# Peptides against a protein of PDB entry 4LZF: the designs that were tried, part 117

Target 1, 155 residues: chain A of PDB entry 4LZF
Amino acid sequence: GGRLVVFPNGTRKELSADGQTVKVMFFNGDVKHTMPDQRVIYYYAEAQTTHITYPDGMEVLQFPNNQTEKHFPDGRKEITFPDQTVKTLHPDGREESVLTDGTIIQLNPDGSKVIQFNTGQREIHTADFKRREYPDGTVKTVYSDGRQETQYPTG

## One batch from the design tools (peptide; made by RFdiffusion4, then SolubleMPNN)

Design b2_p22_7_s1 (from b2_p22_7, 8 letters changed)
Fold by OpenDDE base, seed 2:
Structure b2_p22_7_s1 (fold): chain B 155 residues (1-155), chain A 22 residues (1-22)
Amino acid sequence: as target 1 above (155 residues)
Amino acid sequence: PPVPADVPVPATPALPPAPPEP
């Protein structure tokens, strides 16, 4: 059978009969589960936050506002916001946000920005210009000096 | 009172969530 250990500080430790599952119920209400697959599930009672750590270095945070964060071993972070927008932070400093409407927003380390609209239009923002690409092949560029260029699809 | 070193203690809290991107 399982074993229960009660510590002087009020913390309780439950061991499964096979010893592969460990549940620690801390005196502050926190709960730590160590699973047979070596993942650790830690619940912070005050913060109402769940923190899962995996043997490969993956981490998952679940916040009470329904935000979820994944911290990958390569340093990438993926944030799922309460509205289901997904933001990826890459180790190179690139950020990508995928909106629920299918819009993709990329922020590059150089400060340039690319927006892929759900309409199939694409907008590129640089220090020198904003460029809008249309599905018909039209490209409109507005330069920082206010100059505008339009490239039409060759008929 | 000091608790023995072999007694499990809570971990430090995780970092707060990032603010929602407007």
Scores: peptide ipSAE 0.087, ipTM 0.652, DockQ to the pose 0.019
Fold by OpenDDE base, seed 5:
Structure b2_p22_7_s1 (fold): chain B 155 residues (1-155), chain A 22 residues (1-22)
Amino acid sequence: as target 1 above (155 residues)
Amino acid sequence: PPVPADVPVPATPALPPAPPEP
């Protein structure tokens, strides 16, 4: 059977019968689970935050406001906000946000921005212009000098 | 038996970042 060890400081340690699962209930209310798959689930009682560490170096943070963060071994981060927007931060400095309405916002390391609207329209922002691409193939460009250009689809 | 120690708080900010502006 499983074992319960009670320490003088009030910390408790539960061991599964197979010894593959360990649950430590700390005197401060924190809880640490070591699982058979070698993931470690740590619950911070004061912060109400769950921190999961995986053997491959992946980390998952669950915050009390419903935000979740995934920290990948390659340095990428994926943040799911309380509103269910998902933001990905890439190691190269690129950022991508996927909104709940299906809009995708990309920020590039060069400072350019691309918005893919849920309507199928795309907007590109650079230092030199803003460009709107329409589903019909029409492209409107407003240059930084105030010049405007409209390109119509051929056909 | 040894008493288990707490795990350090992650280097992640104590508060989650604010949502991106739309």
Scores: peptide ipSAE 0.035, ipTM 0.639, DockQ to the pose 0.031; fails the geometry check
Fold by OpenDDE base, seed 1:
Structure b2_p22_7_s1 (fold): chain B 155 residues (1-155), chain A 22 residues (1-22)
Amino acid sequence: as target 1 above (155 residues)
Amino acid sequence: PPVPADVPVPATPALPPAPPEP
């Protein structure tokens, strides 16, 4: 059978009969599971947060508001917000948000921003201009100096 | 009394990030 160890601080450690599963029940209500696949599942009782760590360096956070975070070994983070928006943070500083309506917002390391609207329109923000691209090929540009240009589709 | 070093202690929780700006 499994073994139960009770520590002086009130923490309890349960070992499976095969020794491959370890459950630690901390005195504060936290719970740590070490699984046979070497993943560690930590539950923070006060914060109601689950933190899963994998042997490859992957981490998954589950918050009580239904937010989920994935921390990849390459340094990338993927955040699923309660509204189901998914934000990806890349190691190079690029950020991408995918909204539930299909809108994609990209923030580039150079400070430029690209919005791909669900309508097929795209808006590009740079230091020099703001540009709106339309599905018909029309492009409207407002430059930082106040100049405006409209490029019409050919044909 | 000091708790022995072999006694497990709780970890510190992570905080959720702020939502993206609209």
Scores: peptide ipSAE 0.079, ipTM 0.635, DockQ to the pose 0.019
Fold by OpenDDE base, seed 3:
Structure b2_p22_7_s1 (fold): chain B 155 residues (1-155), chain A 22 residues (1-22)
Amino acid sequence: as target 1 above (155 residues)
Amino acid sequence: PPVPADVPVPATPALPPAPPEP
């Protein structure tokens, strides 16, 4: 059978019969699970937050507002917002958001922005211009100097 | 399209000290 250890401070430690699973129930209400796969699941009682750490350095945070964050060993972060938008922050400073309607928004380190609409249209924002690309091959550009250009598809 | 605002995340508290073994 398993073993229960009760400490003088009120903390309890439960060991599985094989010793591979350990559950620590701290006196403050926090709970720590060490699993056979070496992942650690820590629940912060006051913050109502779950923090999972993996042996490879992956971390998963689950917040009480239903936001989830994945912290990858390479420094990449993936945030799933309560509305199910997924935002990826890359180590190079690039950010990418995927909306529930399939729209993709990319923010580049140079400050440029690219929007891939679910309609197949694409919009590019730079310091020098705003450009709209249409599925038919039409491209409309408004430059920062006020010049406007329309490029028509080859008919 | 609108960009969702970042949702504030709670700070991760420090872990309590491990109890001494008997």
Scores: peptide ipSAE 0.041, ipTM 0.614, DockQ to the pose 0.216

Design b2_p22_7_s2 (from b2_p22_7, 11 letters changed)
Fold by OpenDDE base, seed 2:
Structure b2_p22_7_s2 (fold): chain B 155 residues (1-155), chain A 22 residues (1-22)
Amino acid sequence: as target 1 above (155 residues)
Amino acid sequence: LPEPAEVPVPATPELPPAPPEP
C-alpha cells in the first residue's frame, strides 16, 4: 500500500506502493509529482501553471490561458498560443511563427522578414524593400524610397 | 538524532510572465 506522510507545516507526501511515484501536496496548494520516468510535474496553485521538467533538460510550461511553452535543452523555445499559432524561438535569434491557416512568418536576426502565405505567395521584407513573389512567377518589389518594380514570368 | 527530515517547501521559481500575445 502507499504511504502518506504529513509534515508539521501541513504539507503532505504520498508515496506509491512501489516507491516510484511521489506526490507532494504543499501547504500553499502547490502539487509536485515525481514520476517513474523521472519527469517532475509541478503545479503552482496561485498561478494555475504547470511546469514539467524532463531528465534530458526539456521543460514544458502550461499556463491557465492554454498557452504552452516548450524549452528545449539546445535553448530553442516553442510557444503554442491559445489560438494554436506556434512560435519557435531559435538560439540564433531567428523566430518562426506558423499560423493556423498554414502561413509561415520568419523573422531573421538581421530584422528581415519572410512570409510564406498559404496561397503560395511569398513576401520578403528587408530594410531596403518589400518583395512579393507570386505562384505564376510574377515578382513585385516596392523599395523604401517608394520606387516599384514588377518582373513578369515571360519578360 | 536522525536529522529532521527536510520538510518539503514549495518551489518559488519566478515563472516568466506569459509572453505577450503576438
Scores: peptide ipSAE 0.081, ipTM 0.632, DockQ to the pose 0.017
Fold by OpenDDE base, seed 4:
Structure b2_p22_7_s2 (fold): chain B 155 residues (1-155), chain A 22 residues (1-22)
Amino acid sequence: as target 1 above (155 residues)
Amino acid sequence: LPEPAEVPVPATPELPPAPPEP
């Protein structure tokens, strides 16, 4: 059978019979599980947040609003919002958001923005222009000075 | 397993960064 240790502060520690699983129930309601695979699952009772740490340095945060964050060892972060939008933050400062409709929004380190619409249209935002590319090969550019250019697929 | 001599204390919540507001 497992072993239960009760500490003077009201914290309880449960050990599995094999000693590979440890559950600590803190006096504040927090819970820490150490798993056989060396994952540590920490539940913050006040914040209602779960923090999972992996031996490889990956971290997973689960928030009470159903947001999930993955922190990868390479410094990449992946945020799944409650609406199921997935935002990836890259170590180079690039950000990518995938919307539930299949639209992809890329923010580049240079401040440019690329939107790949679910319709197959693409929009590029720079400091100097906005450009819309259409599936038929039409390209419309609106410059910051108000000039507009349209390139047609046949002309 | 040696009983940790120290009474386990809650991890100071490094407050998970407030979920960035969407």
Scores: peptide ipSAE 0.077, ipTM 0.637, DockQ to the pose 0.020
Fold by OpenDDE base, seed 5:
Parts: C-alpha cells; structure tokens; sequence
Structure b2_p22_7_s2 (fold): chain B 155 residues (1-155), chain A 22 residues (1-22)
C-alpha cells in the first residue's frame, strides 16, 4: 500500500506503493506530483495554474483562463490563447500566429510581416512596400511613396 | 489592402513561488 506522511505544518506526502509516484499536498493547497517519468506537475491553488516540468527542460503552463504555454528547451514558446489562436515565439525573434480561421501571420526579425490568408491570398509587408498576392497570380504592390504596381498573371 | 484583425494577446500571469517542502 501507499504511504502517507503528515508533517507538523499540515503538508501531506503520499507515496505510491511502488514508490514511483510522489504527491505532496502543501498546507496552502498547492499540489506537487512527481511522476515515474520524472515529470513534475505543480498546481498553484491560489493562481489555479498548473506547471508541468519535464526532465528534458520542457515546461507546460496551464492557466485558469484556458491559456496554455509550452516552453521548449531551445527557447521557443508556443502559446495557445483562450480563443484558440496559437502563437509561436522563436528564439531568433520570429513570431508566427495561426488564427482559428486558418490565417497565418508571420513577423520576421527584420520587421517584415507575411500574412497568409485563409482565402489563399498572401500579403507581404516591408519597410518599402505592401504586396498582395492573389490566387490567380495577380500581384499588387503599394510602395511607401504611394506608387502602385499591378502584375497580371498573363504578363 | 484589407489588414487582418490584430491577434489577441492575453497577458501571461506570473507564477507564485512554490512553498518549501518540509
């Protein structure tokens, strides 16, 4: 059978019968689970937040507003917002957002922005222009000086 | 050119400190 240890401060420690799972119930209501796979699941009772740490350095945060964050060992972060938008933050400063409608927004380290619309249109933003690419092969460019160009698929 | 709506950016809450194990 499992073992229960009760500490003078009111903290409780439960050990599984195999000794591979440890559950600590802190006096403040926090709960720490150490799993057989060495994953640590920490629940913050006041914040209602779950923090999972993996032995490889992966971290997962689950917030009470349904936001979920994954912190990868390489420094990448993946945030799932309450609206189910997924944002990836890369260690090079690149950001990618996938909207629920299928639109993809990329922010590049150079400050350029690329939007892949769910319609198949793509828009590129640079310091010098905005460019819209259409599924038919038409390309419209609006330059920062106000000049406009349209390239047609047939030349 | 029509721009997409801004992506909602909720704030990430800070984690409280873990209480010491006895």
Amino acid sequence: as target 1 above (155 residues)
Amino acid sequence: LPEPAEVPVPATPELPPAPPEP
Scores: peptide ipSAE 0.025, ipTM 0.594, DockQ to the pose 0.706
Fold by OpenDDE base, seed 1:
Structure b2_p22_7_s2 (fold): chain B 155 residues (1-155), chain A 22 residues (1-22)
Amino acid sequence: as target 1 above (155 residues)
Amino acid sequence: LPEPAEVPVPATPELPPAPPEP
Protein backbone atom coordinates (compact mmCIF):
# COMPACT_ATOMS: atom_id res chain seq x y z
CA GLY B 1 0.00 0.00 0.00
CA GLY B 2 0.96 3.65 -0.23
CA ARG B 3 2.93 5.30 2.55
CA LEU B 4 2.17 8.63 4.24
CA VAL B 5 4.91 10.55 6.00
CA VAL B 6 3.98 13.56 8.12
CA PHE B 7 6.77 16.01 8.90
CA PRO B 8 6.99 18.24 12.00
CA ASN B 9 6.33 21.37 9.89
CA GLY B 10 2.98 19.98 8.71
CA THR B 11 4.27 18.91 5.27
CA ARG B 12 2.91 15.55 4.15
CA LYS B 13 4.54 13.11 1.74
CA GLU B 14 2.54 10.39 0.03
CA LEU B 15 4.32 7.53 -1.73
CA SER B 16 2.47 5.27 -4.14
CA ALA B 17 2.50 1.53 -3.47
CA ASP B 18 4.96 1.04 -6.37
CA GLY B 19 7.10 4.00 -5.20
CA GLN B 20 6.89 5.60 -8.68
CA THR B 21 4.63 8.49 -7.68
CA VAL B 22 5.49 10.91 -4.92
CA LYS B 23 3.11 13.62 -3.72
CA VAL B 24 4.35 16.27 -1.34
CA MET B 25 1.74 18.53 0.20
CA PHE B 26 3.57 21.44 1.78
CA PHE B 27 2.37 23.31 4.85
CA ASN B 28 1.77 26.44 2.70
CA GLY B 29 -0.63 24.59 0.39
CA ASP B 30 1.90 23.96 -2.39
CA VAL B 31 1.85 20.52 -3.98
CA LYS B 32 4.70 18.68 -5.69
CA HIS B 33 4.07 15.55 -7.75
CA THR B 34 6.91 13.42 -9.04
CA MET B 35 5.50 11.13 -11.72
CA PRO B 36 6.66 7.72 -13.05
CA ASP B 37 7.77 9.45 -16.29
CA GLN B 38 10.06 11.67 -14.16
CA ARG B 39 8.07 14.85 -14.82
CA VAL B 40 7.67 17.06 -11.78
CA ILE B 41 4.42 18.96 -11.34
CA TYR B 42 4.67 21.79 -8.85
CA TYR B 43 1.58 23.76 -7.83
CA TYR B 44 2.09 27.13 -6.16
CA ALA B 45 -0.97 27.63 -3.99
CA GLU B 46 -0.66 31.39 -3.45
CA ALA B 47 0.05 32.13 -7.12
CA GLN B 48 -2.35 29.39 -8.30
CA THR B 49 0.34 28.50 -10.85
CA THR B 50 1.39 25.07 -12.08
CA HIS B 51 5.00 24.45 -13.11
CA ILE B 52 5.80 21.22 -14.94
CA THR B 53 9.41 20.20 -15.51
CA TYR B 54 10.26 17.37 -17.90
CA PRO B 55 13.38 15.14 -17.94
CA ASP B 56 14.44 16.60 -21.32
CA GLY B 57 14.55 20.11 -19.81
CA MET B 58 11.17 21.28 -21.15
CA GLU B 59 9.16 23.40 -18.76
CA VAL B 60 5.46 24.28 -18.83
CA LEU B 61 3.92 27.10 -16.81
CA GLN B 62 0.17 27.35 -16.36
CA PHE B 63 -1.07 30.62 -14.89
CA PRO B 64 -4.47 31.25 -13.24
CA ASN B 65 -5.44 33.67 -16.05
CA ASN B 66 -5.27 30.75 -18.53
CA GLN B 67 -1.88 31.82 -19.93
CA THR B 68 0.44 28.91 -20.73
CA GLU B 69 4.17 29.12 -21.32
CA LYS B 70 6.35 26.38 -22.80
CA HIS B 71 10.09 26.66 -22.36
CA PHE B 72 11.84 24.31 -24.77
CA PRO B 73 15.32 22.82 -24.18
CA ASP B 74 16.63 24.69 -27.27
CA GLY B 75 15.80 28.03 -25.57
CA ARG B 76 12.61 28.64 -27.57
CA LYS B 77 9.59 29.89 -25.65
CA GLU B 78 5.97 29.55 -26.68
CA ILE B 79 3.40 31.70 -24.89
CA THR B 80 -0.31 31.08 -25.29
CA PHE B 81 -2.10 34.17 -24.02
CA PRO B 82 -5.59 34.12 -22.46
CA ASP B 83 -6.99 35.42 -25.79
CA GLN B 84 -5.36 32.38 -27.50
CA THR B 85 -2.71 34.45 -29.29
CA VAL B 86 0.43 32.33 -29.56
CA LYS B 87 3.78 34.09 -29.31
CA THR B 88 6.99 32.23 -30.08
CA LEU B 89 10.32 33.62 -28.92
CA HIS B 90 13.23 32.07 -30.82
CA PRO B 91 16.81 31.81 -29.48
CA ASP B 92 18.04 33.98 -32.40
CA GLY B 93 15.85 36.86 -31.14
CA ARG B 94 13.09 36.35 -33.72
CA GLU B 95 9.57 36.71 -32.37
CA GLU B 96 6.43 35.42 -34.03
CA SER B 97 2.86 36.08 -32.93
CA VAL B 98 -0.08 34.21 -34.39
CA LEU B 99 -3.36 35.99 -33.71
CA THR B 100 -6.72 34.22 -33.48
CA ASP B 101 -7.79 35.81 -36.80
CA GLY B 102 -4.82 34.13 -38.53
CA THR B 103 -2.66 37.27 -38.71
CA ILE B 104 1.03 36.48 -38.25
CA ILE B 105 3.40 39.13 -36.88
CA GLN B 106 7.11 38.47 -37.19
CA LEU B 107 9.76 40.57 -35.49
CA ASN B 108 13.22 39.90 -36.90
CA PRO B 109 16.57 40.36 -35.09
CA ASP B 110 17.49 43.13 -37.57
CA GLY B 111 14.51 45.17 -36.28
CA SER B 112 12.37 44.51 -39.36
CA LYS B 113 8.75 43.53 -38.93
CA VAL B 114 6.54 41.47 -41.21
CA ILE B 115 2.78 41.29 -40.85
CA GLN B 116 0.98 38.61 -42.81
CA PHE B 117 -2.68 39.57 -42.72
CA ASN B 118 -5.45 36.99 -42.92
CA THR B 119 -6.58 38.78 -46.14
CA GLY B 120 -3.36 37.70 -47.89
CA GLN B 121 -1.89 41.21 -47.66
CA ARG B 122 1.62 41.48 -46.27
CA GLU B 123 3.24 44.51 -44.67
CA ILE B 124 7.01 44.81 -44.31
CA HIS B 125 8.52 47.37 -41.95
CA THR B 126 12.20 48.28 -42.19
CA ALA B 127 14.29 51.26 -41.13
CA ASP B 128 13.96 52.63 -44.68
CA PHE B 129 10.33 51.92 -45.58
CA LYS B 130 6.94 50.43 -44.90
CA ARG B 131 5.73 48.26 -47.76
CA ARG B 132 2.33 46.72 -48.29
CA GLU B 133 1.96 43.86 -50.72
CA TYR B 134 -1.50 43.06 -52.03
CA PRO B 135 -2.74 39.69 -53.34
CA ASP B 136 -3.22 41.20 -56.82
CA GLY B 137 0.52 41.97 -57.00
CA THR B 138 0.19 45.69 -56.20
CA VAL B 139 2.94 46.94 -53.92
CA LYS B 140 2.76 50.23 -52.03
CA THR B 141 5.91 51.58 -50.43
CA VAL B 142 6.18 54.51 -48.04
CA TYR B 143 9.81 55.48 -47.56
CA SER B 144 11.21 57.03 -44.38
CA ASP B 145 11.71 60.32 -46.29
CA GLY B 146 7.96 60.46 -46.97
CA ARG B 147 8.16 59.38 -50.62
CA GLN B 148 5.48 57.00 -51.77
CA GLU B 149 5.67 54.49 -54.58
CA THR B 150 3.00 52.23 -56.02
CA GLN B 151 4.01 49.34 -58.22
CA TYR B 152 1.21 47.81 -60.21
CA PRO B 153 1.17 44.20 -61.33
CA THR B 154 2.58 43.99 -64.84
CA GLY B 155 -0.39 43.15 -66.91
CA LEU A 1 24.02 8.67 12.34
CA PRO A 2 21.02 8.67 10.04
CA GLU A 3 21.22 12.04 8.36
CA PRO A 4 18.22 13.99 9.58
CA ALA A 5 15.61 13.38 6.92
CA GLU A 6 15.57 16.74 5.15
CA VAL A 7 12.19 18.24 5.88
CA PRO A 8 10.79 19.16 2.47
CA VAL A 9 10.37 22.91 2.11
CA PRO A 10 8.30 24.73 -0.51
CA ALA A 11 10.09 25.93 -3.60
CA THR A 12 10.34 29.72 -3.66
CA PRO A 13 11.18 30.31 -7.30
CA GLU A 14 10.35 33.77 -8.45
CA LEU A 15 7.81 32.87 -11.05
CA PRO A 16 8.75 34.73 -14.18
CA PRO A 17 6.32 37.62 -14.45
CA ALA A 18 3.66 36.88 -16.99
CA PRO A 19 4.74 38.79 -20.08
CA PRO A 20 2.63 41.90 -20.51
CA GLU A 21 -0.52 41.26 -22.46
CA PRO A 22 -0.04 42.33 -26.11
Scores: peptide ipSAE 0.081, ipTM 0.631, DockQ to the pose 0.018

Design b2_p22_7_s3 (from b2_p22_7, 9 letters changed)
Fold by OpenDDE base, seed 3:
Structure b2_p22_7_s3 (fold): chain B 155 residues (1-155), chain A 22 residues (1-22)
Amino acid sequence: as target 1 above (155 residues)
Amino acid sequence: METPAEVPVPETPALPAPPPEP
């Protein structure tokens, strides 16, 4: 049979009959489950947040606003916002956001920004210029010094 | 002497990442 331990602070610990599942019910309403697969599911009662920790170091956070965060063992983070935008933060400092319309926004460690629009247009921002690339091969560049250049596709 | 059973204590909640900048 299972075992119940009641602590003086009101916290309760339930052990399964096989000892593979542990449930801790804290006095504050928090709940911690240790599963047979060694994942730990922690529920924060006040914050209404679920935190799952995997034995490989993966973490998953589920917030009451419908935001989900995945923290990978390599240091990468993937955030799904309530609007379903997905932001990936890479260990090298690169950030990528995928919008619901399919637009991709990339922030590079050098401070450059690339926007890949769903229309096939691309915009590149650097310290020296802003550039718009069009699907027809036209390229418009506005330099930081105020010069403008238009490159037409070679017909 | 049974070592006093370590009393489990609650963990501190994580905060959500801020929304993406517009």
Scores: peptide ipSAE 0.184, ipTM 0.747, DockQ to the pose 0.017
Fold by OpenDDE base, seed 1:
Structure b2_p22_7_s3 (fold): chain B 155 residues (1-155), chain A 22 residues (1-22)
Amino acid sequence: as target 1 above (155 residues)
Amino acid sequence: METPAEVPVPETPALPAPPPEP
């Protein structure tokens, strides 16, 4: 049969009969499950947050606002915001956000920013310029010195 | 008797990542 341990602080530990499942019910209302597959499911009662840790080092956070975070073993993070925007943080310092309208925002480790709009326009931000590329091949550049350049598609 | 070191303690909650700045 299972085993129940009751600690002096009111925390309870339930062991399955096979010993493969452990449930800790903390005095603060938190709950920790260790599963047969070695995943650990921690529920924070006050924060209403679920934290799942996998044996490979994968972590999944589920927040009460419907935000979900995945922390990959390689150091990558994938954040799904409540609005369903998905932000990926790469180990190299690159960030990518995919908005629900199809806009993609890339932040590069060099400090450059690229916005791919759902209209097919692209905007590139560097230390030296801000550039807007249009689907027709028109390119507008505003340089850091205030100079502006428009390049027209070679008709 | 489980030693005081064997008493499970609650973990600290993780904070959600902030939304991207507009």
Scores: peptide ipSAE 0.187, ipTM 0.755, DockQ to the pose 0.019
Fold by OpenDDE base, seed 4:
Structure b2_p22_7_s3 (fold): chain B 155 residues (1-155), chain A 22 residues (1-22)
Amino acid sequence: as target 1 above (155 residues)
Amino acid sequence: METPAEVPVPETPALPAPPPEP
């Protein structure tokens, strides 16, 4: 049979008969499950958040607003927002957001920003300029000094 | 009888990442 340990603070620990499953029910309502595969599932009762830790160092966070975060062992993070926008944070400091309309926003480690619009237009933001590239090959640049340049397609 | 050091304690809740800047 399993074991039940009741602590003086009201926390309870249930052990399976094989000892492979452990359930801790904390006095604050939190619940921690250690599974036979060594996954740890922690439920925060007040925050209504689920945190899953895998043996390989993968972590999955599930928030009450339907946000989900995956923390990869390599330091990459993938965040699915409630609106289904997916943001990836790379270990090199690059960030990529994919919006539901197909727009891609890239933040580069140098501080530049690239937006690939669903219309096929691209916008590049740097410290020195903002550039808009159009599908027809037109390129409009606005420099930080207020100068504007338009490059027209050849043809 | 588990010692006080063996008493499981609650973890600190994780906070969600902020939404992307518009």
Scores: peptide ipSAE 0.184, ipTM 0.759, DockQ to the pose 0.019
Fold by OpenDDE base, seed 5:
Structure b2_p22_7_s3 (fold): chain B 155 residues (1-155), chain A 22 residues (1-22)
Amino acid sequence: as target 1 above (155 residues)
Amino acid sequence: METPAEVPVPETPALPAPPPEP
């Protein structure tokens, strides 16, 4: 049979009959499940947040606002925001956001920013310039000194 | 003497990452 341990603080620990599942019900309403696959599911009652930790070091956070975060063992994070924007944070400091309209925003470790618009236009931001590339091959550059350059497609 | 079973304590909740700046 299963076992129930009741602690003096009101925390309860339930062990399955096979010993493979452990459920801890904390006095604050939090719940910790250790599963047979060694994943740990922690529910924070006040925050209404679910935190799943996998034995490989993968973590999944589910927030009450429908935000979901995946924390990979390599230090990468993938965040799905409530609006369904997906942001990836890389261990090298690069960030990539994919918007629901198909726009991709990349932040590079050097501080440069690249926006790939759903229209096929691309915008590059550096310390020295802002550049816009158009699908027709036109490129407009505005330099930090105020100089503007337009490169026309070779017709 | 059963070593007093370590009383489990609640963990601290993680906070959600802020949305990307526009």
Scores: peptide ipSAE 0.186, ipTM 0.752, DockQ to the pose 0.017

Design b2_p22_7_s4 (from b2_p22_7, 8 letters changed)
Fold by OpenDDE base, seed 4:
Structure b2_p22_7_s4 (fold): chain B 155 residues (1-155), chain A 22 residues (1-22)
Amino acid sequence: as target 1 above (155 residues)
Amino acid sequence: MAEPADVPVPATPELPAPPPEP
């Protein structure tokens, strides 16, 4: 049979009959489940947030606003925002956001920014210039000194 | 001496990451 332990602080611990499932019900309303697969599901009652920790070190956060965060063992994070934008944070400091329209925004560790538009246009921002690349091969560069350059496709 | 049974305490919640600045 299962076992119930009641602690002096009002926290309760339920053990399954097989010992494979542990449920801790904290005095604040939080709930911690340890599953047979060794994943830990923690529910924060006040924040209405679910935190799942996997035995490989993967973590999944589910927020009440429908934001989901995945924390990978390699230090990478993948954030799905309520608008379904997906942002990936890399351990090297690179960030990549994929918008719902297919636009990709990349932030590089050097502070440069690259936008790949769904139209096939690309925009590159550096400390020295902004550059717009068009699908026809036209490239427009605006330098920080105010100089502008247009490169036409080699027809 | 029975080690005081480690009384389970709740964890602290994480806050969601802020949305990307526009």
Scores: peptide ipSAE 0.156, ipTM 0.721, DockQ to the pose 0.017
Fold by OpenDDE base, seed 2:
Structure b2_p22_7_s4 (fold): chain B 155 residues (1-155), chain A 22 residues (1-22)
Amino acid sequence: as target 1 above (155 residues)
Amino acid sequence: MAEPADVPVPATPELPAPPPEP
């Protein structure tokens, strides 16, 4: 049969009969489940947040606003915002956001930014210039000194 | 002497990441 342990602080621990499932009900309302697959599901009662830890080092956070964060063992993070925007944080410091309209925003470790618009236009931001590339092959560059250059497609 | 039974304590919650700046 299962075992119930009641601690002096009011925390309760339920053990399955096989000992493979552990449920801890904390005095603050938090709940921790340890599963047979060694996955740990922690529920924060006050924050209404679920934290899942996997044996491989994967972590999943589920927030009450419908934000979900995945923390990969390689140090990558994937954040799904409530609006369904997905932001990826890479271990090298690169960030990529995919908007629901299909726009992709890349932040590079050097501080440069690349925006791929859903219109097929691309915008590149560096310390020295802002460049807009158009689907027709037109390229407009605005330099930090205020100089502007337009490159036309070779017709 | 029964070793003080390791009384489980709650963990600290993580905060959600802020939305990307525009």
Scores: peptide ipSAE 0.150, ipTM 0.717, DockQ to the pose 0.017
Fold by OpenDDE base, seed 5:
Parts: C-alpha cells; structure tokens; sequence
Structure b2_p22_7_s4 (fold): chain B 155 residues (1-155), chain A 22 residues (1-22)
C-alpha cells in the first residue's frame, strides 16, 4: 500500500504503493510530484506557476498569465508570451522573436538587428547603417554619416 | 537515534521573463 508521512510543519508526503510516485504537499500549498519517468512537477500555489523539470535538464515553466518558458539543457530559452509571440534566446546571445503577424525580429550578438516583415520587406540595423530591402529588389541604405543610397533592381 | 528526517521545504518560484521591448 501507499504511505503517508505527515511532518510537524504540516507538510505531507505521499508515496505510491510501487514507490515510483512521490507527492509532497507543502504547508504553503505548493505541490511537488516526482513521477516514474523522473520528471518533477512543482506547483507554486501562491504564484500559480507550474515548473516541470525533466531528467535531461529540460525545464518548462507555465505562468498564470499563459506565458510558457522552455529552458533547454544547452542554455537556450524559448518563451511563448501571452500574446503568442515566441522569443528564442540563444546561448550565443542571439535573440529571435516571431510575432503573431509573421514578423521576425533578430538581435545578433554584434548588436545588429534584422527585421523580416510579413510584407517580405527586410530591415537591417547596424552601427554604421540602416538598410531596407524591398520585395522588388530595391535596397535603401541610410548610413550613420547621413548619406543615403538606393540600389535599384537590375531590370 | 533516527536522524531528524529532512523536512522538505518549498522552493522559490521563478519570475516570468519580461515581455519583449517594442
């Protein structure tokens, strides 16, 4: 049969009959489940947050505002915001945000920014220039010195 | 003497990442 341990602080620990599942109910209302697959499901009662830790080091956070975060063992993070924007933080310092309209915003480790608009236009920001690429092949560059260049598509 | 059973204590919650700046 299962076992129930009650601690003096009011925390309770339930052990399954097979010993493969452990449920800890903390005195603050938090709940920790250790599953047969060795994943740990922690529920924070006050924060209303669920934290799942996998044996491979993967972590999944579910927040009460519908934000979800995945923390990968390589240090990458994938954040799904309440508006369904997905932001990926790479361990090299690169960030990529995919907006719900299909716009992609990339921040590079060198401080450059690339925006791929849903219209097919692309905008590149560097320390030296801002460049706009159009679907027709036109490229407009505004340099930090105030020069402007337009490259027309080779018709 | 049974060692005092390590009484499990609650963990500290993580905070959600801030929204992307506009």
Amino acid sequence: as target 1 above (155 residues)
Amino acid sequence: MAEPADVPVPATPELPAPPPEP
Scores: peptide ipSAE 0.154, ipTM 0.723, DockQ to the pose 0.017
Fold by OpenDDE base, seed 3:
Structure b2_p22_7_s4 (fold): chain B 155 residues (1-155), chain A 22 residues (1-22)
Amino acid sequence: as target 1 above (155 residues)
Amino acid sequence: MAEPADVPVPATPELPAPPPEP
């Protein structure tokens, strides 16, 4: 049979009959489940947040606003926002956001920004210029000094 | 002497990342 341990602080620990599952019910309302697969599911009662830790170092956070965060063992983070935008934070400092319309926004460690629009247009922002690339091969550049250049596709 | 039973205590919650900048 399972076992129940009651601690003096009001925390309770329930052990399964096989000993593979442990449920801790803390005095503050938090709940910790240790599963047979060694994942730990922690529920924070006040924050209404679920935190899952995996044996490989993967972590998953589920927030009450429907935000979900995945923390990968390599240091990468993937954030799914309530609007369903997905932001990836790379260990090299690169950030990539995928919008629901299919637009991709990349922030590079050098401070440059690239926007790949769902229309096939691309916009590049650097310290020196802002450039728009069109699907027809037209390129428009606005330099930081106020110069503007348009390159037309060679017909 | 019974070792004081290690009494489990709650963990500290993590906060969500800030919303994406527009």
Scores: peptide ipSAE 0.146, ipTM 0.705, DockQ to the pose 0.017

